# Peptides against a protein of PDB entry 3ZN8, part 3

Target 1, 125 residues: chain A of PDB entry 3ZN8
Amino acid sequence: LEEYDKIQKKMEDVMEGKGKLTLRDVYAQIIALRKMGPLSKVLQHIPGLGIMLPTPSEDQLKIGEEKIRRWLAALNSMTYKELENPNIIDKSRMRRIAEGSGLEVEEVRELLEWYNNMNRLLKMV

## One batch from the design tools (peptide; aimed at target 1 H45 L121)

Design b1_p9_2 (made by RFdiffusion4)
Pose (drawn by RFdiffusion4):
Structure b1_p9_2 (pose): chain A 106 residues (1, 21-125), chain P 9 residues (1-9)
Amino acid sequence: LLTLRDVYAQIIALRKMGPLSKVLQHIPGLGIMLPTPSEDQLKIGEEKIRRWLAALNSMTYKELENPNIIDKSRMRRIAEGSGLEVEEVRELLEWYNNMNRLLKMV
Amino acid sequence: TALTLLIAA
């Protein structure tokens, strides 16, 4: 049930219920439909879950703050350690900056 | 709320 500390304390809670659906707990707004979140049980069918939660805990508690410092020598690092590819790491690293970015405009 | 939406996106 400044940001990095929150990301962990949040993503960790995003497994012990599902992947849960509490996305509609702090949103007074309304939804769209039900035949759409049905594709959430698909990723649950596999023995695994997601690649993101993989290389996510395979990083230092400071390397997630400024993933910009990460080079070609640091991408392959958390790649083979997590079992993901260099490409699957980019999509993850280029996202840590987005959260710390779009949040500023909030 | 905004942070939840960002993570959900």

Design b1_p9_2_s1 (made by RFdiffusion4, then SolubleMPNN; from b1_p9_2, 4 letters changed)
Fold by OpenDDE base, seed 3:
Structure b1_p9_2_s1 (fold): chain B 125 residues (1-125), chain A 9 residues (1-9)
Amino acid sequence: as target 1 above (125 residues)
Amino acid sequence: SALLLLLAS
């Protein structure tokens, strides 16, 4: 929870143009949220989720939980420099991360694309 | 909350 609050503050700073969200921040937030239990339980703790998103099915929750596990494996296979500066992750680094995490290169690319999209979104808010 | 929303969507 403490790590979650720190990341939320950092996200606010990024939205104000005072900082940059990194994959280290993403990692820390995922870990903090997972300490609350399964994804289904975590979602129940998000105020207003029910008005923003349709209620996920059990199958959707399982898919989401598996995606989180895969992304954590990728993040655990990154160096500190890569976590802080994901823009340095080239094709060679992506392949290494994929091999180290047991993922396909496309899954690593998907994580990086998601990160880039999230940063763009946060800067626009 | 924003991170998890993006993960779940």
Scores: peptide ipSAE 0.093, ipTM 0.710, DockQ to the pose 0.467
OpenDDE base, seeds 1, 2, 4, 5: peptide ipSAE 0.087, 0.086, 0.090, 0.083; ipTM 0.710, 0.705, 0.709, 0.704; seed 1 fails the geometry check

Design b1_p9_2_s2 (made by RFdiffusion4, then SolubleMPNN; from b1_p9_2, 5 letters changed)
Fold by OpenDDE base, seed 1:
Structure b1_p9_2_s2 (fold): chain B 125 residues (1-125), chain A 9 residues (1-9)
Amino acid sequence: as target 1 above (125 residues)
Amino acid sequence: SALLLLLSQ
């Protein structure tokens, strides 16, 4: 709970322009959410989500859990410098991360693209 | 939550 609140506050600081979301923050958030249990339980604890989104199917939850597991493998294969500054991750670093995590390079690219999109959205609010 | 935006895609 306390770790989740720290991450939420850091997201608020990023939205206020006081900080930058890093892949270290993403990692910490994924770990904090996984400590709350299966994704289905995590979604139930998010205020307003159960009102605005249909309850995901069991298959959608399994796909989401697998994606999270793969992204954790990628994040665990990154250096501290890459986690703090993902913009240094070039094609060579992406290939190393993919090989070290047992993922395709495309899956590592998808994580980085998501991270970049997330930072853009957080700057628009 | 950043993770929610991950799952909505």
Scores: peptide ipSAE 0.096, ipTM 0.716, DockQ to the pose 0.367
OpenDDE base, seeds 2, 3, 4, 5: peptide ipSAE 0.089, 0.093, 0.097, 0.085; ipTM 0.706, 0.710, 0.716, 0.700; seeds 4, 5 fail the geometry check

Design b1_p9_2_s3 (made by RFdiffusion4, then SolubleMPNN; from b1_p9_2, 6 letters changed)
Fold by OpenDDE base, seed 2:
Structure b1_p9_2_s3 (fold): chain B 125 residues (1-125), chain A 9 residues (1-9)
Amino acid sequence: as target 1 above (125 residues)
Amino acid sequence: SELLRLLAE
């Protein structure tokens, strides 16, 4: 819970333009959410703590879990410098990360695109 | 919560 609170505070700081979301932050958040397990799922369904999403189907949960697992593999294949500054990841780095994680280059690109979109959204809020 | 939402999309 303490780790989760730190991550949430950092996200708030980023939304206020006081910080930058990095892939290290993404990694930490994924780990924290996995540790919280069912509690995290409950919190997402509490009005005022997030968008009340319809209960995902079991199949949607499985797809999401697999995607998270693949992205964690990619993140584990990145250097500290890449995690802190994802913008340095060029085509050569993407290929290395893909090969090291057992992913397609397109999957690594998707992760980076997701990160960029997330960072933009947080700055706009 | 926002990260999980975006991962599910």
Scores: peptide ipSAE 0.072, ipTM 0.614, DockQ to the pose 0.405
OpenDDE base, seeds 1, 3, 4, 5: peptide ipSAE 0.071, 0.065, 0.062, 0.067; ipTM 0.634, 0.620, 0.626, 0.631

Design b1_p9_2_s4 (made by RFdiffusion4, then SolubleMPNN; from b1_p9_2, 5 letters changed)
Fold by OpenDDE base, seed 1:
Structure b1_p9_2_s4 (fold): chain B 125 residues (1-125), chain A 9 residues (1-9)
Amino acid sequence: as target 1 above (125 residues)
Amino acid sequence: SALLQLLAS
């Protein structure tokens, strides 16, 4: 929970324009959340999620857990420089990350697109 | 929490 609080503060700072969300931050958050237990338990502690999203089925939770595992594999295959500045990840780097993580290039692209979408969303606030 | 919300979306 201590690490979670640090991550929450980081997210707040980013939303206030006081910082930049990096993949390192994403990685740290995923790890912190996983320490809290399975995704199902984590989702229960997110206020307002039930209002915005329907209650996930068991199958949806399993899919989510697998996606997190795959994203962690990709993140573990990135250099520190790439984690801190994902914008440097070009096609060659993306292929290397995919090969190193045992993922398809499209899966790595999906992670990066998600990250970009998150950053855009945070900047809109 | 925001990260998890987007992961679930």
Scores: peptide ipSAE 0.043, ipTM 0.667, DockQ to the pose 0.472
OpenDDE base, seeds 2, 3, 4, 5: peptide ipSAE 0.043, 0.039, 0.043, 0.032; ipTM 0.645, 0.639, 0.660, 0.655

Design b1_p9_3 (made by RFdiffusion4)
Pose (drawn by RFdiffusion4):
Structure b1_p9_3 (pose): chain A 106 residues (1, 21-125), chain P 9 residues (1-9)
Amino acid sequence: LLTLRDVYAQIIALRKMGPLSKVLQHIPGLGIMLPTPSEDQLKIGEEKIRRWLAALNSMTYKELENPNIIDKSRMRRIAEGSGLEVEEVRELLEWYNNMNRLLKMV
Amino acid sequence: KRAFLELLL
């Protein structure tokens, strides 16, 4: 049930119920339909879950703040340690900056 | 901010 601290405290909660659906707990707005979130149980059917939650915890509590400092020597680092590929790491690293960005405009 | 982070995640 400044941002990095929050990201962990939140993503950790996003597993002990599902992947839960509390996405509709702090949104007074309305949804669209039910035949759409059905593709959520598909990733649950595999023994595994997601690649993101992998290399996510394979990083320092400070490297997540400014993933920009990460180079070609640092991407392969959290790659082999998590079992993901260099490509699967980029999509993750280029996202940590987005959260800390779009949040500024909030 | 919390709600926005939930949407992102």

Design b1_p9_3_s1 (made by RFdiffusion4, then SolubleMPNN; from b1_p9_3, 4 letters changed)
Fold by OpenDDE base, seed 3:
Structure b1_p9_3_s1 (fold): chain B 125 residues (1-125), chain A 9 residues (1-9)
Amino acid sequence: as target 1 above (125 residues)
Amino acid sequence: KRSALLQLL
């Protein structure tokens, strides 16, 4: 609960232009969600969302969990400077992170693209 | 609308 409230406050501060979302914030969010259990259970506790969103199939949940596990391996292979400032991650850094995490460079690129898209969305709302 | 989008992100 306390970890989740810190993440929400950080998202509010970023929306107000008082902060920047980092990959460290993303890491904290992933860990908090994993402690709460499958995302499907978290969404079921939100009144009205469990009726409006199609429940992911068991296979889609397994694919999502494996993707999150791979992204955690990538995040654990990043330096503190890269986690705080993901924009410094060039092709050479991406390759090092991929090799250190046992991932394809494309999987590291996908994580960074997802982060960039999320950070753009939070600045527009 | 802002609070429901923040809970989905």
Scores: peptide ipSAE 0.024, ipTM 0.598, DockQ to the pose 0.245
OpenDDE base, seeds 1, 2, 4, 5: peptide ipSAE 0.022, 0.024, 0.022, 0.021; ipTM 0.583, 0.613, 0.584, 0.583

Design b1_p9_3_s2 (made by RFdiffusion4, then SolubleMPNN; from b1_p9_3, 4 letters changed)
Fold by OpenDDE base, seed 4:
Structure b1_p9_3_s2 (fold): chain B 125 residues (1-125), chain A 9 residues (1-9)
Amino acid sequence: as target 1 above (125 residues)
Amino acid sequence: RRRALLLLL
């Protein structure tokens, strides 16, 4: 609970223009959510999600869990400097992260693109 | 509070 509240406060601070979201912040969020259990249990604890999204099928939950597992593998293969400043991740670093995580280079690119899109959206709010 | 969790999913 306390670790989750720290992460929520960090997201609120970023939305207020007080700092930037890092991949370290993303990692901490994923780990805090994983402590609540499988993605299915986490989704049940989000008030109003069941009104905006149809109940995910078992297959959709399995795909979501696998994507979280793959993103954690990529994040665990990053250096502290890369987690704090993902913009330093060039093609060579991206390949090293993919090789170290057992992922395709495209999957590492998708994680970085998602992060970049997220950090743009948070700066517009 | 409700918007921060929806962005990670």
Scores: peptide ipSAE 0.047, ipTM 0.700, DockQ to the pose 0.365
OpenDDE base, seeds 1, 2, 3, 5: peptide ipSAE 0.042, 0.045, 0.039, 0.041; ipTM 0.693, 0.690, 0.685, 0.684

Design b1_p9_3_s3 (made by RFdiffusion4, then SolubleMPNN; from b1_p9_3, 5 letters changed)
Fold by OpenDDE base, seed 4:
Structure b1_p9_3_s3 (fold): chain B 125 residues (1-125), chain A 9 residues (1-9)
Amino acid sequence: as target 1 above (125 residues)
Amino acid sequence: RKSALLLLL
């Protein structure tokens, strides 16, 4: 709970223009969410999500959990400098991260694209 | 698309 609240506050601070969301923050959030239990339980703690999204099937939850596991493997294969400043991740770094995590380069690219889209969204609110 | 929303909330 306390780790999750710290990350929420950091997202609020970033929305207010105070600081930057990093992949270290993303990592800490994924770990905090995983401590709450299976993805199904985590989704139940998100206010309004059950109104906007149909209840995920068991297969959709399993796919979501596998994707989270893969993103954690990628994040664990990043250097501290890459986690704090993901913009330094070029094609060579992306390939190294993929090889070190046992992932496709496309999966690492998807994580970075998601992060970039997230950081843009937080700056537009 | 579902994995992006989980990390916003």
Scores: peptide ipSAE 0.053, ipTM 0.724, DockQ to the pose 0.192
OpenDDE base, seeds 1, 2, 3, 5: peptide ipSAE 0.053, 0.047, 0.046, 0.050; ipTM 0.723, 0.720, 0.719, 0.718; seed 3 fails the geometry check

Design b1_p9_3_s4 (made by RFdiffusion4, then SolubleMPNN; from b1_p9_3, 4 letters changed)
Fold by OpenDDE base, seed 1:
Structure b1_p9_3_s4 (fold): chain B 125 residues (1-125), chain A 9 residues (1-9)
Amino acid sequence: as target 1 above (125 residues)
Amino acid sequence: KLAELLKLL
């Protein structure tokens, strides 16, 4: 509970233009949500998600859990400096992260593109 | 998907 409230406040601060969303903030959020249980339980606690998205099948939930595990492997292979400042991740760093996590470079690129898109959206609201 | 989930949280 207390970790989740800290993450929500951090997201509110970033939406107000106070501070920066980092991959450390993303990591903390994923870990806090995983403490609530499987992705299926986490989804049930999100108000309005059932109105915006069709109820995921069990197979879609398994695919989602696998994607979370892969992104956590990438995040665990990053340095503290990369987590705090993801914009320093060049092609050499991206390849090292992929090799260290057992992922394709394309999957690390997908995580970074997702982060960049989310951080742009939070600054436009 | 996970990207849309983390956008709604």
Scores: peptide ipSAE 0.029, ipTM 0.643, DockQ to the pose 0.197
OpenDDE base, seeds 2, 3, 4, 5: peptide ipSAE 0.028, 0.028, 0.029, 0.028; ipTM 0.642, 0.644, 0.643, 0.639

Design b1_p9_4 (made by RFdiffusion4)
Pose (drawn by RFdiffusion4):
Structure b1_p9_4 (pose): chain A 106 residues (1, 21-125), chain P 9 residues (1-9)
Amino acid sequence: LLTLRDVYAQIIALRKMGPLSKVLQHIPGLGIMLPTPSEDQLKIGEEKIRRWLAALNSMTYKELENPNIIDKSRMRRIAEGSGLEVEEVRELLEWYNNMNRLLKMV
Amino acid sequence: KRAFLTSML
């Protein structure tokens, strides 16, 4: 049930219920339909879950703040340690900056 | 901020 600390405390909670659906707990707005979140149980059917939650905990509690400092020598680092590829790491690293960015405009 | 982070994740 400044941002990095929050990201962990939140993603950690996003597994002990599902992948839960509490996305509709702090949104007074309305939804769209039910035949759409059905594709959520598909990733659950596999023995695994997601690649993101992989290389995510395979990083220092400071490397997530400014993933910009990460180079070609640092991407392959959290790649082989997590079992993901260099490409699967880029999509993850280029996202840590987005959260810390779009949040500023909030 | 909490709601935004929930939507982002």

Design b1_p9_4_s1 (made by RFdiffusion4, then SolubleMPNN; from b1_p9_4, 5 letters changed)
Fold by OpenDDE base, seed 1:
Structure b1_p9_4_s1 (fold): chain B 125 residues (1-125), chain A 9 residues (1-9)
Amino acid sequence: as target 1 above (125 residues)
Amino acid sequence: RRAALLQLL
């Protein structure tokens, strides 16, 4: 509960322009969501969403869990400076992160693109 | 309402 409330407050502060979402914040969010259980159970607790979202197939849940595990491996291979300011991650840093995490460079790029898109969305709300 | 949209991101 307390860790989740800290993440929510951080996301609110970012939407209000009082801060920037970092990959450290993303890491904390992923860990908190995983502690709360499968994403399907989290979505079932949102009034009105549990009826409108198709229950992901067991295979879609496994694919999503594997993707999260791979992203956590990438995040664990980043330096503190990269986690706090992901914009410094160039091609050389992406390759190092990929090699250190056992991922393709394309998967590290996809994580960074997702992060960049998320930061754009949070500024529009 | 804003808190529920943040739970989806």
Scores: peptide ipSAE 0.027, ipTM 0.647, DockQ to the pose 0.339
OpenDDE base, seeds 2, 3, 4, 5: peptide ipSAE 0.025, 0.024, 0.024, 0.025; ipTM 0.648, 0.632, 0.633, 0.639

Design b1_p9_4_s2 (made by RFdiffusion4, then SolubleMPNN; from b1_p9_4, 7 letters changed)
Fold by OpenDDE base, seed 4:
Formats: sequence, structure tokens, C-alpha cells
Structure b1_p9_4_s2 (fold): chain B 125 residues (1-125), chain A 9 residues (1-9)
Amino acid sequence: as target 1 above (125 residues)
Amino acid sequence: RKQALLLLL
């Protein structure tokens, strides 16, 4: 419970213009959510999701769980400086992260693009 | 509550 409250407070702070969302914050959130169980159980704890989205198929849940595992492998292959400031990740760093995580460079690029898009959205609210 | 959903999609 305390780890979830810290992550929620960090999101609220970022939405209030207090600080920046980092990949360390993203990592902490993914780990906290995984303590609730598989993605299927996590989705059941989100009020209103079942009203706004059709219940994901078993195959969609498996794809989502695999994507989370891959993103955790990439995050575990990042340095503390890269987690705090992902904008320093150049082509050389991206290749090293891909090699160290057993991922394609494109999958590491997708994670970074998702983070950039998320951080843009949180600055507009 | 909508914010935890944005990080998983």
C-alpha cells in the first residue's frame, strides 16, 4: 500500500508541475502493480475500465504481460543516469540496452517514445 | 485513478 501511495503522489506532483516523471518512477510503478498479480488481476482493480474498454482476450493479456517483461528487462539494463534522464539515451546507449536486455533496438525505441509521449501528456494537464 | 491506466497502455 505505501509504495502505491508514493507513486500516486509522484504523479500528482508531476501534474501540478512539481518535478519530472522519470523511467525510475515508471519502473517503481510497474513493480508495484506486478505485486498485485498478473495483468488480468491488475485490470480488475482499475475502477471504470470494464465500462470503457472491452475485457481483454486471454491472448491480449499474454501480449501485455510479455510487453511488461520486455520493458522491465530494458529498464534493468539502464544506468541510474539514463533512468533519471532518458534524453541522454543516444543510438549507442540504445544498442547497449537492447544487447543487455536481449531485445531489438526497435523495442527499446518504442519504450522511450512511449515515455516521451507520456511526459508530454502529463505537462499538458 | 485514470493515471495508473495510462502507464500500462
Scores: peptide ipSAE 0.048, ipTM 0.703, DockQ to the pose 0.363
OpenDDE base, seeds 1, 2, 3, 5: peptide ipSAE 0.040, 0.037, 0.041, 0.039; ipTM 0.694, 0.697, 0.693, 0.691

Design b1_p9_4_s3 (made by RFdiffusion4, then SolubleMPNN; from b1_p9_4, 7 letters changed)
Fold by OpenDDE base, seed 3:
Structure b1_p9_4_s3 (fold): chain B 125 residues (1-125), chain A 9 residues (1-9)
Amino acid sequence: as target 1 above (125 residues)
Amino acid sequence: RKRVLLELL
């Protein structure tokens, strides 16, 4: 609960133009959500999400859990400097992160694209 | 090995 409230406040601060969402914030969010249980249980506790999104199938939940595990492996292979400033992650850093995490470079790129899209959306509100 | 260390700095 307290870790989740800190993450929500950080998202609100970023929406107000105060600071930035980092990959460290993303890491903290994923860990906080995983402490609440499987993604299926976490999604049931998000008010309004079940009204806006169709209930994921069991197979979609398994794919989502695998994707989260792979993204955590990538995040664990990043430096503190990369987690705080993901924009410094060039092609060489992406390859190192991929090799260190046992992922394809494309999967590391997908995580960074997702982060960039989220950080752009939060700054537009 | 040396390349990975240079990217960690």
Scores: peptide ipSAE 0.022, ipTM 0.590, DockQ to the pose 0.022
OpenDDE base, seeds 1, 2, 4, 5: peptide ipSAE 0.021, 0.021, 0.021, 0.020; ipTM 0.586, 0.581, 0.589, 0.584

Design b1_p9_4_s4 (made by RFdiffusion4, then SolubleMPNN; from b1_p9_4, 6 letters changed)
Fold by OpenDDE base, seed 4:
Structure b1_p9_4_s4 (fold): chain B 125 residues (1-125), chain A 9 residues (1-9)
Amino acid sequence: as target 1 above (125 residues)
Amino acid sequence: RRSALLQLL
């Protein structure tokens, strides 16, 4: 609970224009959510999701859990400097992260593009 | 309040 509240406060601060969301913040959030159980249990704790999105199929939940596991492997293969400033991740760093995590370079690119899109959305609020 | 979780999914 206390780790989750710290992450929520960090997100609120970033939405208020205070600080920057990093991949370290993303990592901490994924870990805090995984302590609540499988993605299926985490989704049950999101108020209003069941009225805004159809309940994911068991196969969609398995795909989501696999994607989270793969992204955690990529994040664990990043340096502290890369986690704090993902914009320094060039093609050489991206390949090293992919090789170190057992992922395709495209999967590491997808994680970085998702982070960039999220960080753009948070700056518009 | 946009659930911070809906931004992560």
Scores: peptide ipSAE 0.027, ipTM 0.636, DockQ to the pose 0.413
OpenDDE base, seeds 1, 2, 3, 5: peptide ipSAE 0.026, 0.023, 0.024, 0.021; ipTM 0.626, 0.603, 0.611, 0.575; seed 2 fails the geometry check

Design b1_p9_5 (made by RFdiffusion4)
Pose (drawn by RFdiffusion4):
Structure b1_p9_5 (pose): chain A 106 residues (1, 21-125), chain P 9 residues (1-9)
Amino acid sequence: LLTLRDVYAQIIALRKMGPLSKVLQHIPGLGIMLPTPSEDQLKIGEEKIRRWLAALNSMTYKELENPNIIDKSRMRRIAEGSGLEVEEVRELLEWYNNMNRLLKMV
Amino acid sequence: RRTFLTLLL
């Protein structure tokens, strides 16, 4: 049930109920339909879950703040340690900056 | 902020 600390405390909570659906707990707005979140149980059917939660905990509690300092020597680092590929790491690293970015405009 | 992070995640 400044940002990095929040990201962990939140993602950690996003596993002990599902992948839960509490996405509709702090949104007074309305939804769309039910035949759409059905593709959520599909990733659950595999023995695994997601590649993101992998290399996510395979990083220092400071490397997540400014993933920009990460080079070609640092991407392959959290790649082989997590079992993901260099490509699967880029989609993850280019996202840590987005959260810390779009949040500024909030 | 919390709500926005929930949407992003």

Design b1_p9_5_s1 (made by RFdiffusion4, then SolubleMPNN; from b1_p9_5, 4 letters changed)
Fold by OpenDDE base, seed 1:
Structure b1_p9_5_s1 (fold): chain B 125 residues (1-125), chain A 9 residues (1-9)
Amino acid sequence: as target 1 above (125 residues)
Amino acid sequence: RRSELLRLL
């Protein structure tokens, strides 16, 4: 509960223009969601998602959980400076993160693109 | 509207 409330306040602050979402914030969010249980249980706790999203197949949930696990491996392979300032991650850093996490460079790029899209979206709301 | 989207994120 307390960790989740801290994440919500951070997202509020970012939406108000008070700071930026970091990959450290993303890491904390993923860990908090995983503490709530499998992605299926997390989705069941979001009011209205069960009405707007077709119930993901069990296979889609497994794919989603594996993707989250892979992104956590990438985040665990980042330096504190990279987590706080993801914009410093160049091709050399991206390759090092991929090698350290056992991921393809494209998967690390996808995480960074997702982060950049999320941070843009939060500024538009 | 912002408070409702924050509950979804």
Scores: peptide ipSAE 0.048, ipTM 0.629, DockQ to the pose 0.197
OpenDDE base, seeds 2, 3, 4, 5: peptide ipSAE 0.035, 0.044, 0.036, 0.038; ipTM 0.607, 0.614, 0.615, 0.602

Design b1_p9_5_s2 (made by RFdiffusion4, then SolubleMPNN; from b1_p9_5, 4 letters changed)
Fold by OpenDDE base, seed 3:
Structure b1_p9_5_s2 (fold): chain B 125 residues (1-125), chain A 9 residues (1-9)
Amino acid sequence: as target 1 above (125 residues)
Amino acid sequence: RRQALLQLL
């Protein structure tokens, strides 16, 4: 509960222009969601969302959970400076993170692209 | 709507 409330407050602060979402915030969110159970169970507790989102197939849930596990390996291979300021992650850093996490460079790029898209979305709402 | 979007991110 406390970690979820911290994440929500951080998102509110970013939406108000009082800071930025970091990959440390993303890490904390993933860990909080994993402690609450499968993402499908968390989404089922949101009133009105289960009517607008197609229920993912069991195979789509397994793929999503594996992707999250891989992203956690990437995040665990980042330096504190990279987690706090992902914009410093160049091609050399991205390759090092991929090698350290056992991921393809493309998977690390996908995590960074997802982060950039979320951080843009939070600033628009 | 804003709280439901914050719960999805």
Scores: peptide ipSAE 0.037, ipTM 0.664, DockQ to the pose 0.259
OpenDDE base, seeds 1, 2, 4, 5: peptide ipSAE 0.025, 0.027, 0.024, 0.030; ipTM 0.640, 0.657, 0.635, 0.642

Design b1_p9_5_s3 (made by RFdiffusion4, then SolubleMPNN; from b1_p9_5, 4 letters changed)
Fold by OpenDDE base, seed 4:
Structure b1_p9_5_s3 (fold): chain B 125 residues (1-125), chain A 9 residues (1-9)
Amino acid sequence: as target 1 above (125 residues)
Amino acid sequence: RRSALLQLL
């Protein structure tokens, strides 16, 4: 609970224009959510999701859990400097992260593009 | 309040 509240406060601060969301913040959030159980249990704790999105199929939940596991492997293969400033991740760093995590370079690119899109959305609020 | 979780999914 206390780790989750710290992450929520960090997100609120970033939405208020205070600080920057990093991949370290993303990592901490994924870990805090995984302590609540499988993605299926985490989704049950999101108020209003069941009225805004159809309940994911068991196969969609398995795909989501696999994607989270793969992204955690990529994040664990990043340096502290890369986690704090993902914009320094060039093609050489991206390949090293992919090789170190057992992922395709495209999967590491997808994680970085998702982070960039999220960080753009948070700056518009 | 946009659930911070809906931004992560």
Scores: peptide ipSAE 0.027, ipTM 0.636, DockQ to the pose 0.402
OpenDDE base, seeds 1, 2, 3, 5: peptide ipSAE 0.026, 0.023, 0.024, 0.021; ipTM 0.626, 0.603, 0.611, 0.575; seed 2 fails the geometry check

Design b1_p9_5_s4 (made by RFdiffusion4, then SolubleMPNN; from b1_p9_5, 3 letters changed)
Fold by OpenDDE base, seed 3:
Structure b1_p9_5_s4 (fold): chain B 125 residues (1-125), chain A 9 residues (1-9)
Amino acid sequence: as target 1 above (125 residues)
Amino acid sequence: RRQALLLLL
Protein backbone atom coordinates (compact mmCIF):
# COMPACT_ATOMS: atom_id res chain seq x y z
CA LEU B 1 0.00 0.00 0.00
CA GLU B 2 2.64 2.62 1.01
CA GLU B 3 4.72 1.98 -2.17
CA TYR B 4 1.59 2.36 -4.31
CA ASP B 5 0.73 5.73 -2.66
CA LYS B 6 4.31 7.00 -3.31
CA ILE B 7 3.94 6.07 -6.99
CA GLN B 8 0.54 7.82 -7.24
CA LYS B 9 2.01 10.98 -5.66
CA LYS B 10 4.95 10.84 -8.10
CA MET B 11 2.54 10.58 -11.05
CA GLU B 12 0.57 13.59 -9.71
CA ASP B 13 3.82 15.62 -9.33
CA VAL B 14 4.75 14.76 -12.96
CA MET B 15 1.26 15.74 -14.24
CA GLU B 16 1.63 19.08 -12.38
CA GLY B 17 5.05 19.61 -14.08
CA LYS B 18 6.88 19.28 -10.68
CA GLY B 19 8.98 16.30 -11.80
CA LYS B 20 9.81 13.58 -14.33
CA LEU B 21 8.77 9.93 -14.29
CA THR B 22 11.94 7.78 -14.06
CA LEU B 23 12.62 4.09 -14.69
CA ARG B 24 13.14 3.84 -10.90
CA ASP B 25 9.48 4.88 -10.54
CA VAL B 26 8.53 2.24 -13.15
CA TYR B 27 10.57 -0.40 -11.26
CA ALA B 28 8.94 0.46 -7.91
CA GLN B 29 5.54 0.17 -9.57
CA ILE B 30 6.14 -3.21 -11.20
CA ILE B 31 7.38 -4.53 -7.82
CA ALA B 32 4.32 -3.10 -6.01
CA LEU B 33 1.94 -4.66 -8.58
CA ARG B 34 3.74 -8.06 -8.41
CA LYS B 35 3.37 -8.07 -4.59
CA MET B 36 -0.43 -7.88 -5.13
CA GLY B 37 -0.26 -11.18 -7.11
CA PRO B 38 -0.65 -12.23 -10.76
CA LEU B 39 -1.60 -9.50 -13.28
CA SER B 40 -5.08 -11.09 -13.55
CA LYS B 41 -5.70 -10.44 -9.82
CA VAL B 42 -4.27 -6.89 -10.05
CA LEU B 43 -6.59 -6.06 -12.98
CA GLN B 44 -9.62 -7.39 -11.03
CA HIS B 45 -8.85 -4.85 -8.24
CA ILE B 46 -9.03 -1.85 -10.66
CA PRO B 47 -12.67 -0.63 -10.61
CA GLY B 48 -13.91 0.44 -14.06
CA LEU B 49 -11.02 -1.06 -16.08
CA GLY B 50 -13.32 -3.86 -17.33
CA ILE B 51 -15.73 -1.15 -18.61
CA MET B 52 -13.01 0.75 -20.57
CA LEU B 53 -10.97 -2.24 -21.85
CA PRO B 54 -12.06 -5.68 -23.07
CA THR B 55 -11.23 -8.32 -20.43
CA PRO B 56 -7.87 -9.77 -21.52
CA SER B 57 -7.85 -13.48 -22.38
CA GLU B 58 -5.86 -15.83 -20.11
CA ASP B 59 -3.22 -16.08 -22.87
CA GLN B 60 -2.95 -12.25 -23.13
CA LEU B 61 -2.47 -12.08 -19.33
CA LYS B 62 0.32 -14.72 -19.50
CA ILE B 63 2.04 -12.77 -22.33
CA GLY B 64 1.71 -9.53 -20.31
CA GLU B 65 3.17 -11.20 -17.18
CA GLU B 66 6.12 -12.59 -19.16
CA LYS B 67 6.75 -9.14 -20.73
CA ILE B 68 6.75 -7.56 -17.22
CA ARG B 69 9.26 -10.22 -16.01
CA ARG B 70 11.53 -9.45 -19.01
CA TRP B 71 11.30 -5.68 -18.39
CA LEU B 72 12.27 -6.29 -14.72
CA ALA B 73 15.37 -8.17 -15.92
CA ALA B 74 16.27 -5.14 -18.10
CA LEU B 75 15.65 -2.69 -15.20
CA ASN B 76 17.80 -4.84 -12.84
CA SER B 77 20.63 -4.64 -15.44
CA MET B 78 20.53 -0.80 -15.50
CA THR B 79 22.75 1.48 -13.41
CA TYR B 80 21.18 3.87 -10.86
CA LYS B 81 22.20 6.74 -13.21
CA GLU B 82 20.33 5.10 -16.12
CA LEU B 83 17.23 4.44 -13.96
CA GLU B 84 17.12 8.12 -12.85
CA ASN B 85 17.92 9.53 -16.33
CA PRO B 86 16.97 7.02 -19.08
CA ASN B 87 17.84 9.59 -21.78
CA ILE B 88 21.56 8.72 -21.29
CA ILE B 89 20.93 5.18 -22.59
CA ASP B 90 22.71 5.10 -25.94
CA LYS B 91 23.17 2.11 -28.29
CA SER B 92 26.19 0.87 -26.28
CA ARG B 93 24.31 1.01 -22.95
CA MET B 94 21.24 -0.59 -24.56
CA ARG B 95 23.38 -3.51 -25.84
CA ARG B 96 25.01 -3.94 -22.39
CA ILE B 97 21.57 -3.98 -20.72
CA ALA B 98 20.29 -6.54 -23.26
CA GLU B 99 23.34 -8.82 -22.75
CA GLY B 100 23.12 -8.48 -18.93
CA SER B 101 19.37 -9.27 -18.89
CA GLY B 102 19.35 -12.07 -21.50
CA LEU B 103 17.07 -9.96 -23.75
CA GLU B 104 17.17 -8.83 -27.36
CA VAL B 105 18.24 -5.18 -27.91
CA GLU B 106 14.80 -4.64 -29.50
CA GLU B 107 13.07 -5.56 -26.20
CA VAL B 108 15.20 -3.02 -24.29
CA ARG B 109 14.34 -0.43 -26.99
CA GLU B 110 10.62 -1.26 -26.60
CA LEU B 111 10.84 -0.66 -22.80
CA LEU B 112 12.53 2.74 -23.40
CA GLU B 113 9.98 3.74 -26.07
CA TRP B 114 7.12 2.76 -23.73
CA TYR B 115 8.72 4.82 -20.92
CA ASN B 116 9.15 7.86 -23.23
CA ASN B 117 5.51 7.59 -24.39
CA MET B 118 4.22 7.34 -20.78
CA ASN B 119 6.32 10.33 -19.68
CA ARG B 120 4.90 12.36 -22.64
CA LEU B 121 1.29 11.35 -21.85
CA LEU B 122 1.67 12.29 -18.14
CA LYS B 123 2.82 15.82 -19.20
CA MET B 124 -0.20 16.29 -21.52
CA VAL B 125 -2.92 15.54 -18.89
CA ARG A 1 -9.18 6.34 -10.82
CA ARG A 2 -7.75 7.35 -14.29
CA GLN A 3 -4.23 6.78 -12.81
CA ALA A 4 -4.10 2.93 -12.98
CA LEU A 5 -4.77 2.78 -16.77
CA LEU A 6 -1.50 4.53 -17.77
CA LEU A 7 0.64 1.73 -16.25
CA LEU A 8 -0.70 -1.20 -18.30
CA LEU A 9 -0.39 0.42 -21.74
Scores: peptide ipSAE 0.040, ipTM 0.697, DockQ to the pose 0.321
OpenDDE base, seeds 1, 2, 4, 5: peptide ipSAE 0.040, 0.036, 0.039, 0.037; ipTM 0.695, 0.693, 0.701, 0.688

Design b1_p9_6 (made by RFdiffusion4)
Pose (drawn by RFdiffusion4):
Structure b1_p9_6 (pose): chain A 106 residues (1, 21-125), chain P 9 residues (1-9)
Amino acid sequence: LLTLRDVYAQIIALRKMGPLSKVLQHIPGLGIMLPTPSEDQLKIGEEKIRRWLAALNSMTYKELENPNIIDKSRMRRIAEGSGLEVEEVRELLEWYNNMNRLLKMV
Amino acid sequence: SLRELIAAA
């Protein structure tokens, strides 16, 4: 049930219920339909879950703040350690910056 | 918000 600390405290809570659906707990707005979140149980069927939650905890509590400092020598680092590929790391690293970015405009 | 951004991801 400044940002990095929040990301962990939140993503950690996003597994002990599902992947839960509390996405509709702090949104006074309305939804769309039900035949859409059905593709959420598909990723649950596999013995695994997601690649993101992998290389996510395979990083220092400071490397997530400014993933820009990460180079070609640091991408392959959290790649082989998590079992993901260099490409699967980029999509993850280029996202840590987005959260810390779009949040500024909030 | 931060929660909404994480939820959107």

